Peptides against a protein of PDB entry 3VA4. Designs and how they scored, part 3

Target 1, 107 residues: chain A of PDB entry 3VA4
Amino acid sequence: EPIGQLRLFSGTHGPERDFPLYLGKNVVGRSPDCSVALPFPSISKQHAVIEISAWNKAPILQDCGSLNGTQIVKPPRVLPPGVSHRLRDQELILFADFPCQYHRLDV

## One batch from the design tools (peptide; made by RFdiffusion4, then SolubleMPNN)

Design b1_p30_1_s4
Fold by OpenDDE base, seed 4:
Structure b1_p30_1_s4 (fold): chain B 107 residues (1-107), chain A 30 residues (1-30)
Amino acid sequence: as target 1 above (107 residues)
Amino acid sequence: AAAAAARQAALAARAAEEAAERAREAAAAA
């Protein structure tokens, strides 16, 4: 079962979408093979990764050297490539200019 | 180009905050 959820908010691209997050690596990217597939030209094929470990269910977000970057909204922070960021519940994230939110599921 | 990207990112961040607030309001009203 999913341990977390990544919500892509609605916008000019279309309606809101929810992506389940599982143990292991959840790749965010434009490639349809990604666990979190964001099929938009401003998203890199492999843009970022959200990794969830069994020993701690708090996800770690890393940018994968994306062209248009990964940002935390509060407090504002651009994530340098490969630098780990531990996601907090309800945290707002920008992949390029696409606003998303992480939600920890109660499991 | 970099300045335009930064402005776009700032707008997206604000949109994210507003969307999150609407989601909280909807959950509270349910």
Scores: peptide ipSAE 0.261, ipTM 0.746, DockQ to the pose 0.027
Fold by OpenDDE base, seed 1:
Structure b1_p30_1_s4 (fold): chain B 107 residues (1-107), chain A 30 residues (1-30)
Amino acid sequence: as target 1 above (107 residues)
Amino acid sequence: AAAAAARQAALAARAAEEAAERAREAAAAA
C-alpha cells in the first residue's frame, strides 16, 4: 500500500501521471528503474529522492546533484544537492521544468 | 543561460500553480 503519491501534471510531454510512493527511498529520475521514472532528457538518470521513513512523518526530498535542478514552487526555493526538504502535503515541486505535486495518501 | 533558466523556472512554477488550482476545482465539483 502506497504511503503517498507524486503527480506529474499534464503538459507538452503528455497526460498526467501518478506515481505511488512507498516506505524507503523513492528515486526520481530518467532511468527506467526509478520509482518515479520520468523519461525525459532534461531529467537526470537519478535526479532526486523522496525518502519516507514512516507513514506518519512527512517525506524528505533531496536533489541528487541533478543537472537541471529541483525546486520548490511556493515559496520558491532551489534545493541544493543533498539538502533535505520536508515535503508538505500538496507540495508543488519542479524537477527540471516538470511540475509535480506530492500528496499524502490515507493509510 | 542563467537568465533563461530562471525564466523557464518561473513559467513552470506558474503552470504548476494553475494546474493545482484546476485539480482542486475539479475535485470540488465532482
Scores: peptide ipSAE 0.248, ipTM 0.741, DockQ to the pose 0.027
Fold by OpenDDE base, seed 3:
Structure b1_p30_1_s4 (fold): chain B 107 residues (1-107), chain A 30 residues (1-30)
Amino acid sequence: as target 1 above (107 residues)
Amino acid sequence: AAAAAARQAALAARAAEEAAERAREAAAAA
C-alpha cells in the first residue's frame, strides 16, 4: 500500500491528478516509466526523485539535474541538483512550473 | 528568458497556495 501521495493541482494542462508514493525511490519525470509520470515537455525525462526509506521517516526530495528545476514554495527555494530536501507534510513543490503537493497517508 | 520563467514560477506558486487553501476549506466543510 502507498505511504504517501503527490498531488498535481489542476491547471491549463488539465484536471488534478494523484500519484501514490511507495517505499524506495519514486522518480518524477516525463518518461512514462516514472512512478510520477508528468507527460509535459517542460519536465525532464528524469526530473526529480522522492525517496522514502521507512514509513515513519520524512521522505527526501532531490532534483536530478532537471532543465527547468525543482522549487519549494514556502519558504521559496530552488533546489540545487543532488541536494537532499526533507519533505514536510503538506509541502508545496514546483516541478518546472507545475504546482504539486506532498502529503503523508494515514496508514 | 530568465525573467519570464521567474514570473511564471511566481504565478504557479500563488496558484498552488490558493488551490491548497481551497482543498482545506472543502475538507473542513465535509
Scores: peptide ipSAE 0.253, ipTM 0.744, DockQ to the pose 0.026
Fold by OpenDDE base, seed 2:
Formats: structure tokens, sequence, C-alpha cells
Structure b1_p30_1_s4 (fold): chain B 107 residues (1-107), chain A 30 residues (1-30)
């Protein structure tokens, strides 16, 4: 059962897509094996990871040394590779230039 | 509202990336 969701907003790439997030590591990347598969050239094969250790804890976002970075929108900040960032509900994230939003699911 | 803000951020990110690339190219050419 998903604990969270990552929304990829609509854009030139296509319509909005929602990706379920589960306990453990949810890999964001271009590789089709990723939990959050973003099949775009500007996304690294293993771009970032969202780790959820418990349903009642904020997920941890880490950039995995991606080429084009992972950014928090408010306030704007590029995440240093490997540094843990606790995601807030409704937080806006850029993977490269792809705008996304994390939100918790009621579970 | 959130989507609009995110899209604006994405545009800014692209601009930043492009600027960074231009800077790298300029440095390499110097």
Amino acid sequence: as target 1 above (107 residues)
Amino acid sequence: AAAAAARQAALAARAAEEAAERAREAAAAA
C-alpha cells in the first residue's frame, strides 16, 4: 500500500502523472526499473531516492549525484548529493527541470 | 497555484542551467 505520492505536473513532456511511494527506497530516475520512472534524457538513470522509513515520518529525499540536480522550490535550493532532506507534505521538487510535488496519503 | 509556481521554478531552473552551460563553454574557450 502506498504511503505517499509523487506528482509530476503536466508540461511539454505530457500530462500529469502520479507515482505511488512505498515504505523503503523509492528511486527516481530515467531507468525503467525506478519506482518513479522519469524517462527523460535530462534525468539521470539513478537520479534521486525518496526513502520512507515509516508511515508517520517525513520521507527523506536524497540526490544521487545526478547530472542536472534535484532542487527544492521553496526556498529554491539545490540539494547536495547524498544529503538528506526531509520532505514536507505538499513540497515542490525539481528533478532536473521537471516540477513535481510530494504529498502524503492517508494511510 | 502550486502547479503554476512549480512551472515557474522549472523555467527558472532551465534558465540557470543554460547560463551555467554557457559559462562553462566560455571558460573552456578562454
Scores: peptide ipSAE 0.214, ipTM 0.691, DockQ to the pose 0.039

Design b1_p30_2_s2
Fold by OpenDDE base, seed 3:
Structure b1_p30_2_s2 (fold): chain B 107 residues (1-107), chain A 30 residues (1-30)
Amino acid sequence: as target 1 above (107 residues)
Amino acid sequence: AAAEEERRRRREEEEAARLAAWRAAAAAAA
């Protein structure tokens, strides 16, 4: 069962898309094998990872050494590769130039 | 209820403004 959701906002790429997040590692990247597959040239094949260790713990976001980076919007911050960032509910994230939002789902 | 809705609205507007600022900064760097 999904514990969270990552929403990709609508843009020049197309309409809004929602991706379910599960326990363990949810890989974000251009590769179609990723849990969160973002098939765009500016996204790295293995761009970032959202790890959920338990249903009652905040997920951890890490950039995987992506070419175009991962940033938090509020407050503005570029995530250094491999550095853990604890996600808050409704947090806005930029994967390269693509705005996304994390949502915690009710169990 | 009304106060909670207003606080939520303000937070959403601030987030949208920050996102717009990021996009503008990225465009300026290109």
Scores: peptide ipSAE 0.029, ipTM 0.483, DockQ to the pose 0.021
Fold by OpenDDE base, seed 2:
Structure b1_p30_2_s2 (fold): chain B 107 residues (1-107), chain A 30 residues (1-30)
Amino acid sequence: as target 1 above (107 residues)
Amino acid sequence: AAAEEERRRRREEEEAARLAAWRAAAAAAA
């Protein structure tokens, strides 16, 4: 069962899309093999990873050395590659220029 | 002591898993 959700907001790319997040590694990237597949040219094949170690713990987001970066929106900051960021519920994230939001699900 | 060791081991395993995931993803990133 999914523990979290990553929402890709609607935009010029198309409609909103929701991706379930599970225990373990949830890879964000352009590759269709990614748990969160964002098939857009500005997204790296393996762009970032959201790791959930337990259902009752905040996920850890890390950029994987992506070309166009991973950013937290509020407060704005670029995540250096490999540096852990603990995701808060409803946190807004930019993968390259694509706005997303993490949501913790009730389980 | 056993419980503390287990907690420590678990944290180390989680950190190692994150590092491994990052390394794999970084190697394939484009």
Scores: peptide ipSAE 0.057, ipTM 0.512, DockQ to the pose 0.024
Fold by OpenDDE base, seed 5:
Parts: sequence; C-alpha cells; structure tokens
Structure b1_p30_2_s2 (fold): chain B 107 residues (1-107), chain A 30 residues (1-30)
Amino acid sequence: as target 1 above (107 residues)
Amino acid sequence: AAAEEERRRRREEEEAARLAAWRAAAAAAA
C-alpha cells in the first residue's frame, strides 16, 4: 500500500502521471528500474531519492548529484547533493525542469 | 554516426533543462 504519491504534471512530454511512494527509498531517475521512472534525457539515471522511514513521518528528499539538479519551488531552493529536505504535503519539486508535486496519502 | 548524434542531442537537452529549471523556480516564486 502506497504511503505517498509523486505527481508529474502534464507538459510537452505527455500527460500527468502519478507515482506511488512506499516505505523505504524511492529512487527518482531516468532508469526504468527506478521507483519513480522519469524516462527523459535531462533526468539522471539516479537523480534523487525520496526516503520514507515511517508512515507517520514526512519523507526526506535528497538529490543524488544529478546533472540538472533538484529544486524546491516555494520558496525557491536548489538542493545541494546529499542534503536532506523534509517534504511538506503538497510540496512542489523540480527534477531538472520537470515540475512534480508530493502528496501524502491518507492511510 | 547515430550514437554521436544521440549524445549531442542529450547534451543539448540537459543544458536547456538546467537553465529552464533555474528560471522555473524563480518564476514560481513571483
């Protein structure tokens, strides 16, 4: 059962897509074996990780040293590689230039 | 070669995305 959701907003790449997030490490990247597979050239093979340690705790987002970076939208902030960012519900994130939103599910 | 062209294309897309990401973050905060 998913604990959270990462929504990739619609764009030139195609329609909106929702990715379930589970306990543990949810890797965001271009590789098809990633939990959140974003098959776009500007996304690193292993771009970032969303780690959920418990169902009742906020996930931790870390950039994995991606080429094109990971950013928080509001307030705008580039995440230095390996630095933990606690995700707020409804947080808007840029992986490279792909806008996404984290949503905590009611479980 | 096709492989060289693909690598070139990817590099250009990555550079464009890097710039776009910075601009997008700034615009979203306005």
Scores: peptide ipSAE 0.101, ipTM 0.575, DockQ to the pose 0.060
Fold by OpenDDE base, seed 4:
Structure b1_p30_2_s2 (fold): chain B 107 residues (1-107), chain A 30 residues (1-30)
Amino acid sequence: as target 1 above (107 residues)
Amino acid sequence: AAAEEERRRRREEEEAARLAAWRAAAAAAA
């Protein structure tokens, strides 16, 4: 059962795609083994992680030392590697240059 | 039908504008 969703907006790469997020660690990266697989050259094999706990359904986002970074759009800032960021519902994120949005599911 | 199509069109335009504005902000932040 997914607890959240990560939306990748449409672009030159193709149409919009939605990725389910589950309890535990959801790895974002270029590697096909990632829970959120973004098969694009500018994405690191293991780019970031979105961790969701059972007691606190608000996800924690961390950059994993990616080459091209993870950014929060509002307020704009680059996430330093390993620094925890609590995701808010509808929050907008850049993984490298790929715009994404977190959506909290009511479950 | 025409009214429904117009409402749909407006929603799609608003969504597109919102995304465009966000992308502009994201690009400026990057």
Scores: peptide ipSAE 0.029, ipTM 0.494, DockQ to the pose 0.019

## One batch from the design tools (peptide; made by RFdiffusion4, then SolubleMPNN)

Design b2_p17_4_s2
Fold by OpenDDE base, seed 2:
Structure b2_p17_4_s2 (fold): chain B 107 residues (1-107), chain A 17 residues (1-17)
Amino acid sequence: as target 1 above (107 residues)
Amino acid sequence: SAAAAAAALAAQAAHEA
């Protein structure tokens, strides 16, 4: 069962998409092998990782040295590569220029 | 660019509502 969700908001790329997040490492990237596959040129093949260690713990987001970066929207923050950021429910994230939102699922 | 960053932030704000 997924315990979280990452929503890619609609935009010029197309409609909204929801990606389930599971225990362990959920890789965000352009590669189709990624848990959160964002098939866009500005996204790195392995862009970032969302690691969930338990259903009752906040996920950890890390940028993987992406070309175009990973940012938190509120408050604004550029994530240095490899530095852990604890995600809050409903947190808005930019992968490159693509706005996303993390949602904790009630399981 | 600064303009692209501003546009992205505006888009996120719109999607939050």
Scores: peptide ipSAE 0.024, ipTM 0.633, DockQ to the pose 0.038; fails the geometry check
Fold by OpenDDE base, seed 5:
Structure b2_p17_4_s2 (fold): chain B 107 residues (1-107), chain A 17 residues (1-17)
Amino acid sequence: as target 1 above (107 residues)
Amino acid sequence: SAAAAAAALAAQAAHEA
């Protein structure tokens, strides 16, 4: 049962993709075994992690020391590696230059 | 490119609309 969703918006790379997020660590990265697999050269093999500890708690986003970074769009903020960011519903995120959006599911 | 960055931000805003 997914607790959240990460949407990769459509772009020059291709169509929109929605990734379910589950309890525990949801790794974002270029590696195909990542929970959120973003197979693009500018994405690090293990780029970031979205950790969901409970269905009733906001997820934590951390950059994993990625080459091209992780940023919050509004308000703009670069996430230093390993620093916890509590995700808000509908939050816009840049992994490298790829815009994504977190959505909390009502479950 | 600064111009490209501005366009990307505008596109992001359009996506959330």
Scores: peptide ipSAE 0.024, ipTM 0.626, DockQ to the pose 0.037
Fold by OpenDDE base, seed 3:
Structure b2_p17_4_s2 (fold): chain B 107 residues (1-107), chain A 17 residues (1-17)
Amino acid sequence: as target 1 above (107 residues)
Amino acid sequence: SAAAAAAALAAQAAHEA
């Protein structure tokens, strides 16, 4: 059972998609074997990672040295590679120019 | 680019609403 969700908002690429997040490392990237597979050229093969250590703990987001970056929207922050950011529920994230939202599930 | 960033932020604002 997933304990979190990453929503990719609808856009020019297509409709909204929801990706389940599980305990451990959830890799965000263009590679098809990523937990959050974003098959877009501006996304790095391994772009970022969302690590969840426990169902009742906020996930940690880290950029993996992506080409086009990872940003928190509000308050705005560009994430330097490898720097931990603790995600808040409903937090808006840019992977390159793709807006996403983290949602903590009630499990 | 700055233009791409602005467009992305605008799109995000729309999705937040």
Scores: peptide ipSAE 0.025, ipTM 0.636, DockQ to the pose 0.040
Fold by OpenDDE base, seed 4:
Structure b2_p17_4_s2 (fold): chain B 107 residues (1-107), chain A 17 residues (1-17)
Amino acid sequence: as target 1 above (107 residues)
Amino acid sequence: SAAAAAAALAAQAAHEA
């Protein structure tokens, strides 16, 4: 049923964590109500959103006006708030200073 | 800082590998 996965790499915060991504809006943020809950001070309560539609399985990432930003790693790019970025499989993302990777599931 | 950004990119590359 999950269409994608967001992996939070291991670091000083602790071990690696994998978050399932579903159709609709998957909110990334510090709030425990977020689909991708990153309970860290540098993450905004509602930091970003990964939206997946039925007709286009490629997710759209959008920063929600976060304090410490959202960045694409290759090639490096800061995402302006509200600007849509189409995620590619295996894409590396920084939410604040936390490295993550998107993985498309073959289902 | 530029140094912090470079370090982060290096760490990410290591995780990617």
Scores: peptide ipSAE 0.027, ipTM 0.642, DockQ to the pose 0.036

## One batch from the design tools (peptide; made by RFdiffusion4, then SolubleMPNN)

Design b2_p18_3_s4
Fold by OpenDDE base, seed 3:
Structure b2_p18_3_s4 (fold): chain B 107 residues (1-107), chain A 18 residues (1-18)
Amino acid sequence: as target 1 above (107 residues)
Amino acid sequence: SEAERLRREQELLELDEL
Protein backbone atom coordinates (compact mmCIF):
# COMPACT_ATOMS: atom_id res chain seq x y z
CA GLU B 1 0.00 0.00 0.00
CA PRO B 2 1.34 3.43 -0.90
CA ILE B 3 2.33 5.81 1.87
CA GLY B 4 2.62 8.90 -0.26
CA GLN B 5 1.80 10.27 -3.65
CA LEU B 6 3.57 12.42 -6.17
CA ARG B 7 1.23 14.33 -8.45
CA LEU B 8 2.44 15.55 -11.81
CA PHE B 9 0.21 18.48 -12.71
CA SER B 10 -1.38 18.70 -16.12
CA GLY B 11 0.39 20.70 -18.76
CA THR B 12 1.57 20.71 -22.34
CA HIS B 13 2.83 17.16 -21.78
CA GLY B 14 -0.67 15.88 -21.08
CA PRO B 15 -3.09 15.26 -18.24
CA GLU B 16 -2.40 15.04 -14.53
CA ARG B 17 -0.78 11.83 -13.30
CA ASP B 18 -0.51 10.46 -9.78
CA PHE B 19 2.39 8.24 -8.79
CA PRO B 20 2.24 6.13 -5.62
CA LEU B 21 5.19 6.35 -3.25
CA TYR B 22 6.25 3.43 -1.08
CA LEU B 23 8.63 2.69 1.75
CA GLY B 24 12.20 2.82 0.55
CA LYS B 25 13.63 4.61 -2.45
CA ASN B 26 11.31 5.99 -5.09
CA VAL B 27 13.41 7.03 -8.06
CA VAL B 28 12.21 9.91 -10.21
CA GLY B 29 13.49 9.81 -13.76
CA ARG B 30 13.01 9.39 -17.47
CA SER B 31 13.80 5.67 -17.39
CA PRO B 32 10.62 3.61 -17.65
CA ASP B 33 11.56 1.44 -14.68
CA CYS B 34 11.63 4.39 -12.29
CA SER B 35 9.02 4.48 -9.55
CA VAL B 36 8.08 7.91 -10.83
CA ALA B 37 8.62 7.62 -14.56
CA LEU B 38 8.61 11.00 -16.27
CA PRO B 39 9.23 10.18 -19.93
CA PHE B 40 10.37 13.63 -20.98
CA PRO B 41 13.69 14.54 -22.60
CA SER B 42 14.50 17.26 -20.05
CA ILE B 43 14.29 14.73 -17.21
CA SER B 44 17.44 12.76 -16.45
CA LYS B 45 17.24 8.97 -16.63
CA GLN B 46 17.74 8.95 -12.88
CA HIS B 47 16.87 12.48 -11.89
CA ALA B 48 16.07 12.39 -8.19
CA VAL B 49 15.05 10.09 -5.37
CA ILE B 50 12.35 10.30 -2.75
CA GLU B 51 13.20 8.07 0.18
CA ILE B 52 10.55 7.16 2.73
CA SER B 53 12.04 5.49 5.78
CA ALA B 54 8.82 5.19 7.79
CA TRP B 55 5.13 5.97 7.45
CA ASN B 56 5.33 8.58 10.20
CA LYS B 57 8.44 10.38 8.94
CA ALA B 58 8.82 13.02 6.28
CA PRO B 59 10.28 11.75 3.01
CA ILE B 60 13.74 12.83 1.96
CA LEU B 61 14.22 14.25 -1.53
CA GLN B 62 17.63 14.29 -3.20
CA ASP B 63 18.63 15.41 -6.64
CA CYS B 64 20.88 12.81 -8.27
CA GLY B 65 23.00 15.22 -10.25
CA SER B 66 20.35 15.82 -12.84
CA LEU B 67 21.06 17.95 -15.87
CA ASN B 68 18.15 20.34 -15.43
CA GLY B 69 17.86 20.28 -11.67
CA THR B 70 15.36 19.84 -8.91
CA GLN B 71 13.78 22.81 -7.20
CA ILE B 72 11.47 23.56 -4.32
CA VAL B 73 8.86 26.14 -5.26
CA LYS B 74 8.08 27.86 -1.98
CA PRO B 75 10.31 29.17 -0.76
CA PRO B 76 12.18 28.87 -4.05
CA ARG B 77 15.35 26.83 -3.81
CA VAL B 78 17.50 24.82 -6.17
CA LEU B 79 18.55 21.57 -4.51
CA PRO B 80 22.27 20.86 -4.70
CA PRO B 81 22.97 17.30 -5.85
CA GLY B 82 22.98 14.75 -3.07
CA VAL B 83 21.76 17.16 -0.41
CA SER B 84 18.83 15.88 1.63
CA HIS B 85 15.63 17.89 1.64
CA ARG B 86 12.84 16.89 4.01
CA LEU B 87 9.54 17.07 2.16
CA ARG B 88 6.52 18.65 3.76
CA ASP B 89 3.00 17.56 2.95
CA GLN B 90 1.65 19.41 -0.08
CA GLU B 91 5.12 20.62 -1.03
CA LEU B 92 5.55 21.75 -4.62
CA ILE B 93 8.57 20.50 -6.55
CA LEU B 94 10.00 21.22 -9.97
CA PHE B 95 11.81 18.39 -11.72
CA ALA B 96 13.38 20.33 -14.53
CA ASP B 97 10.38 22.47 -15.48
CA PHE B 98 7.70 19.93 -14.56
CA PRO B 99 5.63 20.95 -11.54
CA CYS B 100 4.78 18.23 -9.06
CA GLN B 101 3.29 18.00 -5.60
CA TYR B 102 4.03 15.59 -2.79
CA HIS B 103 1.02 14.39 -0.81
CA ARG B 104 1.15 12.36 2.36
CA LEU B 105 -1.49 9.66 2.38
CA ASP B 106 -3.43 8.98 5.56
CA VAL B 107 -2.99 5.25 6.01
CA SER A 1 17.28 39.80 -17.55
CA GLU A 2 14.98 41.63 -15.19
CA ALA A 3 11.99 40.68 -17.32
CA GLU A 4 12.92 37.00 -17.12
CA ARG A 5 13.26 37.21 -13.34
CA LEU A 6 9.85 38.79 -13.01
CA ARG A 7 8.28 36.14 -15.25
CA ARG A 8 9.90 33.40 -13.17
CA GLU A 9 8.64 34.93 -9.94
CA GLN A 10 5.13 35.11 -11.34
CA GLU A 11 5.36 31.48 -12.45
CA LEU A 12 6.33 30.41 -8.94
CA LEU A 13 3.46 32.36 -7.43
CA GLU A 14 1.01 30.72 -9.80
CA LEU A 15 2.39 27.27 -8.98
CA ASP A 16 1.81 27.96 -5.30
CA GLU A 17 -1.90 28.34 -6.07
CA LEU A 18 -2.17 24.80 -7.45
Scores: peptide ipSAE 0.018, ipTM 0.431, DockQ to the pose 0.038
Fold by OpenDDE base, seed 5:
Structure b2_p18_3_s4 (fold): chain B 107 residues (1-107), chain A 18 residues (1-18)
Amino acid sequence: as target 1 above (107 residues)
Amino acid sequence: SEAERLRREQELLELDEL
């Protein structure tokens, strides 16, 4: 069962999409093999990873050395590659220029 | 450029309003 959700907001790319997040590594990237597949040219094949170690712990977001970066919206900050960032519920994230939001599911 | 930075800052603020 999913423990979290990553929402890709609607935009020029199309409508809103929701991606379930599970225990373990949820890879964000352009590759169709990624848990969170964002099939856009500005997204790296393996762009970032959201790792969930337990249902009662905050997920860890890491940029994987992506070309166009990963940013936290508030406060605005570019994530250095490989640096762990604990996600807060409802946190807004930019993968390249694509705005997303993490949501913790109550399971 | 400075203008680009300001536009980006505004973009991020707008995203926070979502």
Scores: peptide ipSAE 0.019, ipTM 0.442, DockQ to the pose 0.039
Fold by OpenDDE base, seed 1:
Structure b2_p18_3_s4 (fold): chain B 107 residues (1-107), chain A 18 residues (1-18)
Amino acid sequence: as target 1 above (107 residues)
Amino acid sequence: SEAERLRREQELLELDEL
């Protein structure tokens, strides 16, 4: 059962999409086998990872050394590769220039 | 749920800042 959700907002690339997040590693990237597959040229094949543990349901976001970066929107923060960021509910994230939002599910 | 409604409203507000 999904514990969280990552929403990709609509844009010039297309409509809004929601991705379920599960326990373990949810890889964000351009590769089709990623849990959160963002098939866009500016997204790295393995761009970032959102990890959720059974003991800590608050996700940890890490950039995986992406070309165009991972950023927290408010307050603005560029995530250095491998540095853990604990996601808050409703937090806005930029993967490259694609705005996304994390939502904790009420389960 | 009510929580989901509030989240949706917040999403719209936050989108305006982008």
Scores: peptide ipSAE 0.019, ipTM 0.529, DockQ to the pose 0.025
Fold by OpenDDE base, seed 2:
Structure b2_p18_3_s4 (fold): chain B 107 residues (1-107), chain A 18 residues (1-18)
Amino acid sequence: as target 1 above (107 residues)
Amino acid sequence: SEAERLRREQELLELDEL
């Protein structure tokens, strides 16, 4: 069962999409076999990773050296590659220019 | 949904801070 969710907001790409997040590494990227598959040219094949070590711990987001970057929206922050960022519930994230939101699920 | 509309509104406001 999923422990979290990553929501891709609606945009020019189409409607809103929800991606379940599980224990372990959830790769965000353009490759179709990524846990969070964002099939857009500006997204790197392996763009970022959301790692969840336990149901009661905040996920860790890391950029994987993506071409167009990973950013936290509020407060604004560009994530350096490989640097850990603890995700807060409801946190807004930009993968390249695609706005997403992390949501913690009850387990 | 209503929740989606609210979150989208919040997103747009927060994105404007970038």
Scores: peptide ipSAE 0.020, ipTM 0.539, DockQ to the pose 0.034; fails the geometry check

## One batch from the design tools (peptide; made by RFdiffusion4, then SolubleMPNN)

Design b2_p22_3_s1
Fold by OpenDDE base, seed 2:
Structure b2_p22_3_s1 (fold): chain B 107 residues (1-107), chain A 22 residues (1-22)
Amino acid sequence: as target 1 above (107 residues)
Amino acid sequence: SAAAAAAAAAAARAAALARELA
């Protein structure tokens, strides 16, 4: 069962999409093999990873050395590659220029 | 830079959308 969700907000690319997040590594990237597949040119094939080690622990977001970066929206922060960022519920994230939101599910 | 401005605009859009969801 999913224990988190990543929402891609609607935009010029199309409507909003929700991606379930599971225990382990949830790779965000342009590759269709990614758990969170964002098939857009500005997204790296493997852009970032959301790692969930336990249902009762905050996920860890890491940029994977993406070309166009991963940023936290508020407060604004560019994530250096490989540096662990503990996600807060409802956190707003930019993968390149694509705004997303992490949501912790009640499980 | 244009890239920085685009990122800022995207962030602002995200924040606006978040407010709409509240």
Scores: peptide ipSAE 0.094, ipTM 0.651, DockQ to the pose 0.034
Fold by OpenDDE base, seed 5:
Structure b2_p22_3_s1 (fold): chain B 107 residues (1-107), chain A 22 residues (1-22)
Amino acid sequence: as target 1 above (107 residues)
Amino acid sequence: SAAAAAAAAAAARAAALARELA
């Protein structure tokens, strides 16, 4: 059962998409093997990881040394590779230039 | 830079969406 959700907002690439997030490591990347597969050229094959260690703990986001970076929108922050960022509910994230939003599911 | 401008534009769009969803 999913513990969270990552929403990719609609844009020139197409419609909105929702990705379920599970306990453990949820890899964000261009590779189709990623939990959150974003098949876009500006996304690294393995771009970032959202790790959920428990249902009642905030997920940890880490950039994996992506080419085009991972940013928090508000407050603005560029995430250095490998540095842990605790995700807040409704956090807005840029993977490269793709706006996404984390949502904690009520489970 | 063009890259910075693109990121800023994406952030602005995200912020607008956030306000709409609030």
Scores: peptide ipSAE 0.096, ipTM 0.650, DockQ to the pose 0.033
Fold by OpenDDE base, seed 3:
Structure b2_p22_3_s1 (fold): chain B 107 residues (1-107), chain A 22 residues (1-22)
Amino acid sequence: as target 1 above (107 residues)
Amino acid sequence: SAAAAAAAAAAARAAALARELA
């Protein structure tokens, strides 16, 4: 059962999509092998990773050296590659130019 | 560039969402 969710908001690409997040590493990227597959040219094959170590711990987001970057929206911050960012519930994230939101599930 | 403009628009939208969901 998923512990979290990443929502890709609706946009020019189409309707919103919800991706379940599980314990361990959830890779965000253009590659279809990614847990969060974002099949868009501006997304790196392996763009970022959301690591969830436990049910009761905040996930860690890291950019994987993506071409077009990963940003936190509020407060605004560009994530340097490999730097750990602890995700807050409802946090808004930009993967390249795609706005997403992390949601902690009540499990 | 067009790509930069699109990214800026996405960022602005995200910021608006942040305000609405606060």
Scores: peptide ipSAE 0.095, ipTM 0.648, DockQ to the pose 0.032
Fold by OpenDDE base, seed 4:
Structure b2_p22_3_s1 (fold): chain B 107 residues (1-107), chain A 22 residues (1-22)
Amino acid sequence: as target 1 above (107 residues)
Amino acid sequence: SAAAAAAAAAAARAAALARELA
């Protein structure tokens, strides 16, 4: 059962897409094996990770040393590689130049 | 650069969405 959701907003790449997030590591990246597969050139093969634990309601986002970065939109913040960021419900994230939104599901 | 411009445009779009959803 998914605990969260990552929404990729619609854009020049195509329509909106929703990705379920589960307990453990949800890798965001261009590689097709990623839990959140974003098959775009500006996304690193392994771009970031969203880790969700059973005891912690808020996921932890970390950039994995991506080429084009991971940023929080509001308030603006560039995430240095490997530095943990606790995601808030409805938080807006940029993976490279792709706007996404995290949503916590009521489980 | 083109990359910087694209990132800035995406950030502005996301910020606008944030304001609309607040």
Scores: peptide ipSAE 0.097, ipTM 0.645, DockQ to the pose 0.033

Design b2_p22_3_s3
Fold by OpenDDE base, seed 3:
Structure b2_p22_3_s3 (fold): chain B 107 residues (1-107), chain A 22 residues (1-22)
Amino acid sequence: as target 1 above (107 residues)
Amino acid sequence: SAAAAAAALEAAREAARARELA
């Protein structure tokens, strides 16, 4: 069963979408085989990765050297490629200019 | 353009913050 969720907020691209996150590496990217597939031109094929090591530990977000970057919304911060960012519950994230939110599932 | 990209990014950030407060 999923350990977390990444919500892509609704926008000009379409309605809200929820992506389940599992133990291990959850790749965010434009490629259709990504765990979090965001089929948009501004998203890199392999854009970022959310790694979850355990249900009771904060996930680690890393940008994979994406073209348009990965950012935390509040407080605003551009994530340097390959540098680990520990996600907080309800964290707001921008992949390129697409706003998303991570939340831990109550399991 | 750079200006359009910047505006879109700020709009996305504002929308995300607004949703957090709702």
Scores: peptide ipSAE 0.113, ipTM 0.660, DockQ to the pose 0.034
Fold by OpenDDE base, seed 2:
Structure b2_p22_3_s3 (fold): chain B 107 residues (1-107), chain A 22 residues (1-22)
Amino acid sequence: as target 1 above (107 residues)
Amino acid sequence: SAAAAAAALEAAREAARARELA
């Protein structure tokens, strides 16, 4: 049972895609082994991680020292590598230049 | 360049904000 969802908005890369997020570490990256696999050149093999400790706790987003970075859109903030960012529901995130949105699922 | 990177980042941010409101 997924606890959250990460939506990759549509773009020149292709259509919108939704990725389920589960308890534990959800790795975002270009590697096919990632929970959120974004097979794009500008995404690092292991780009970031969304860690969900409990259904009733906000997930923690960390950049893993990616080449092209991880940013919060509103308010704008570049995430330094390894710094924990508590995700808010509906938060807009940039992995490199790919806009995404986190959504907490009502489970 | 730094300018190109900044422009790309801002464009992506604006696109994301637009999608949020649409």
Scores: peptide ipSAE 0.120, ipTM 0.658, DockQ to the pose 0.038
Fold by OpenDDE base, seed 5:
Structure b2_p22_3_s3 (fold): chain B 107 residues (1-107), chain A 22 residues (1-22)
Amino acid sequence: as target 1 above (107 residues)
Amino acid sequence: SAAAAAAALEAAREAARARELA
């Protein structure tokens, strides 16, 4: 069962989309094989990873050396490749210029 | 340009913050 959710907000690309997040590595990228598949040209094939080690631990977000980067919105922060960021509930994230939000599911 | 990219990023951040407050 999913432990968390990543929401892609609506925009010029289309409507809002929700992606379930599971234990282990959830890859974010343009490749259709990714757990969080964002089929947009500005997203790298393997852009970032959200790793969930346990249901009661904060997930870890890492950029995978993407072309257009990964940023935290509040407070503003560019994530250097391979540097771990612990996700807070309701955290706002930019993959390239696509606004997303992580939230923990109550399981 | 760098300026255009910065403006697009800031616009996306503002949109995300607006949704957070809604």
Scores: peptide ipSAE 0.109, ipTM 0.658, DockQ to the pose 0.036
Fold by OpenDDE base, seed 4:
Structure b2_p22_3_s3 (fold): chain B 107 residues (1-107), chain A 22 residues (1-22)
Amino acid sequence: as target 1 above (107 residues)
Amino acid sequence: SAAAAAAALEAAREAARARELA
């Protein structure tokens, strides 16, 4: 059962999409093997990872050395590769220039 | 283009903030 959700907002790429997030590593990337597959050229094959632990449902986001970066919108912060960022509920994230939002599920 | 990339990023951030407030 999903513990969280990552929403990709609608844009020129198409409609809004919701991706379930599970315990463990949820890889964000262009590769179709990714849990959060974003098949766009500006997204790296393995762009970032959202890891959720059983002991703490708050996800940890890390950029994987992506070409176009991962950023927190508010407050603005560019995530250096490999640096852990604890996601808050409703947090807004940019993978390259694609705006997303994390939502914690109460299940 | 660095300028184009910056503009796109700012637009995306603005859009995200707007949706947060909506």
Scores: peptide ipSAE 0.114, ipTM 0.664, DockQ to the pose 0.036

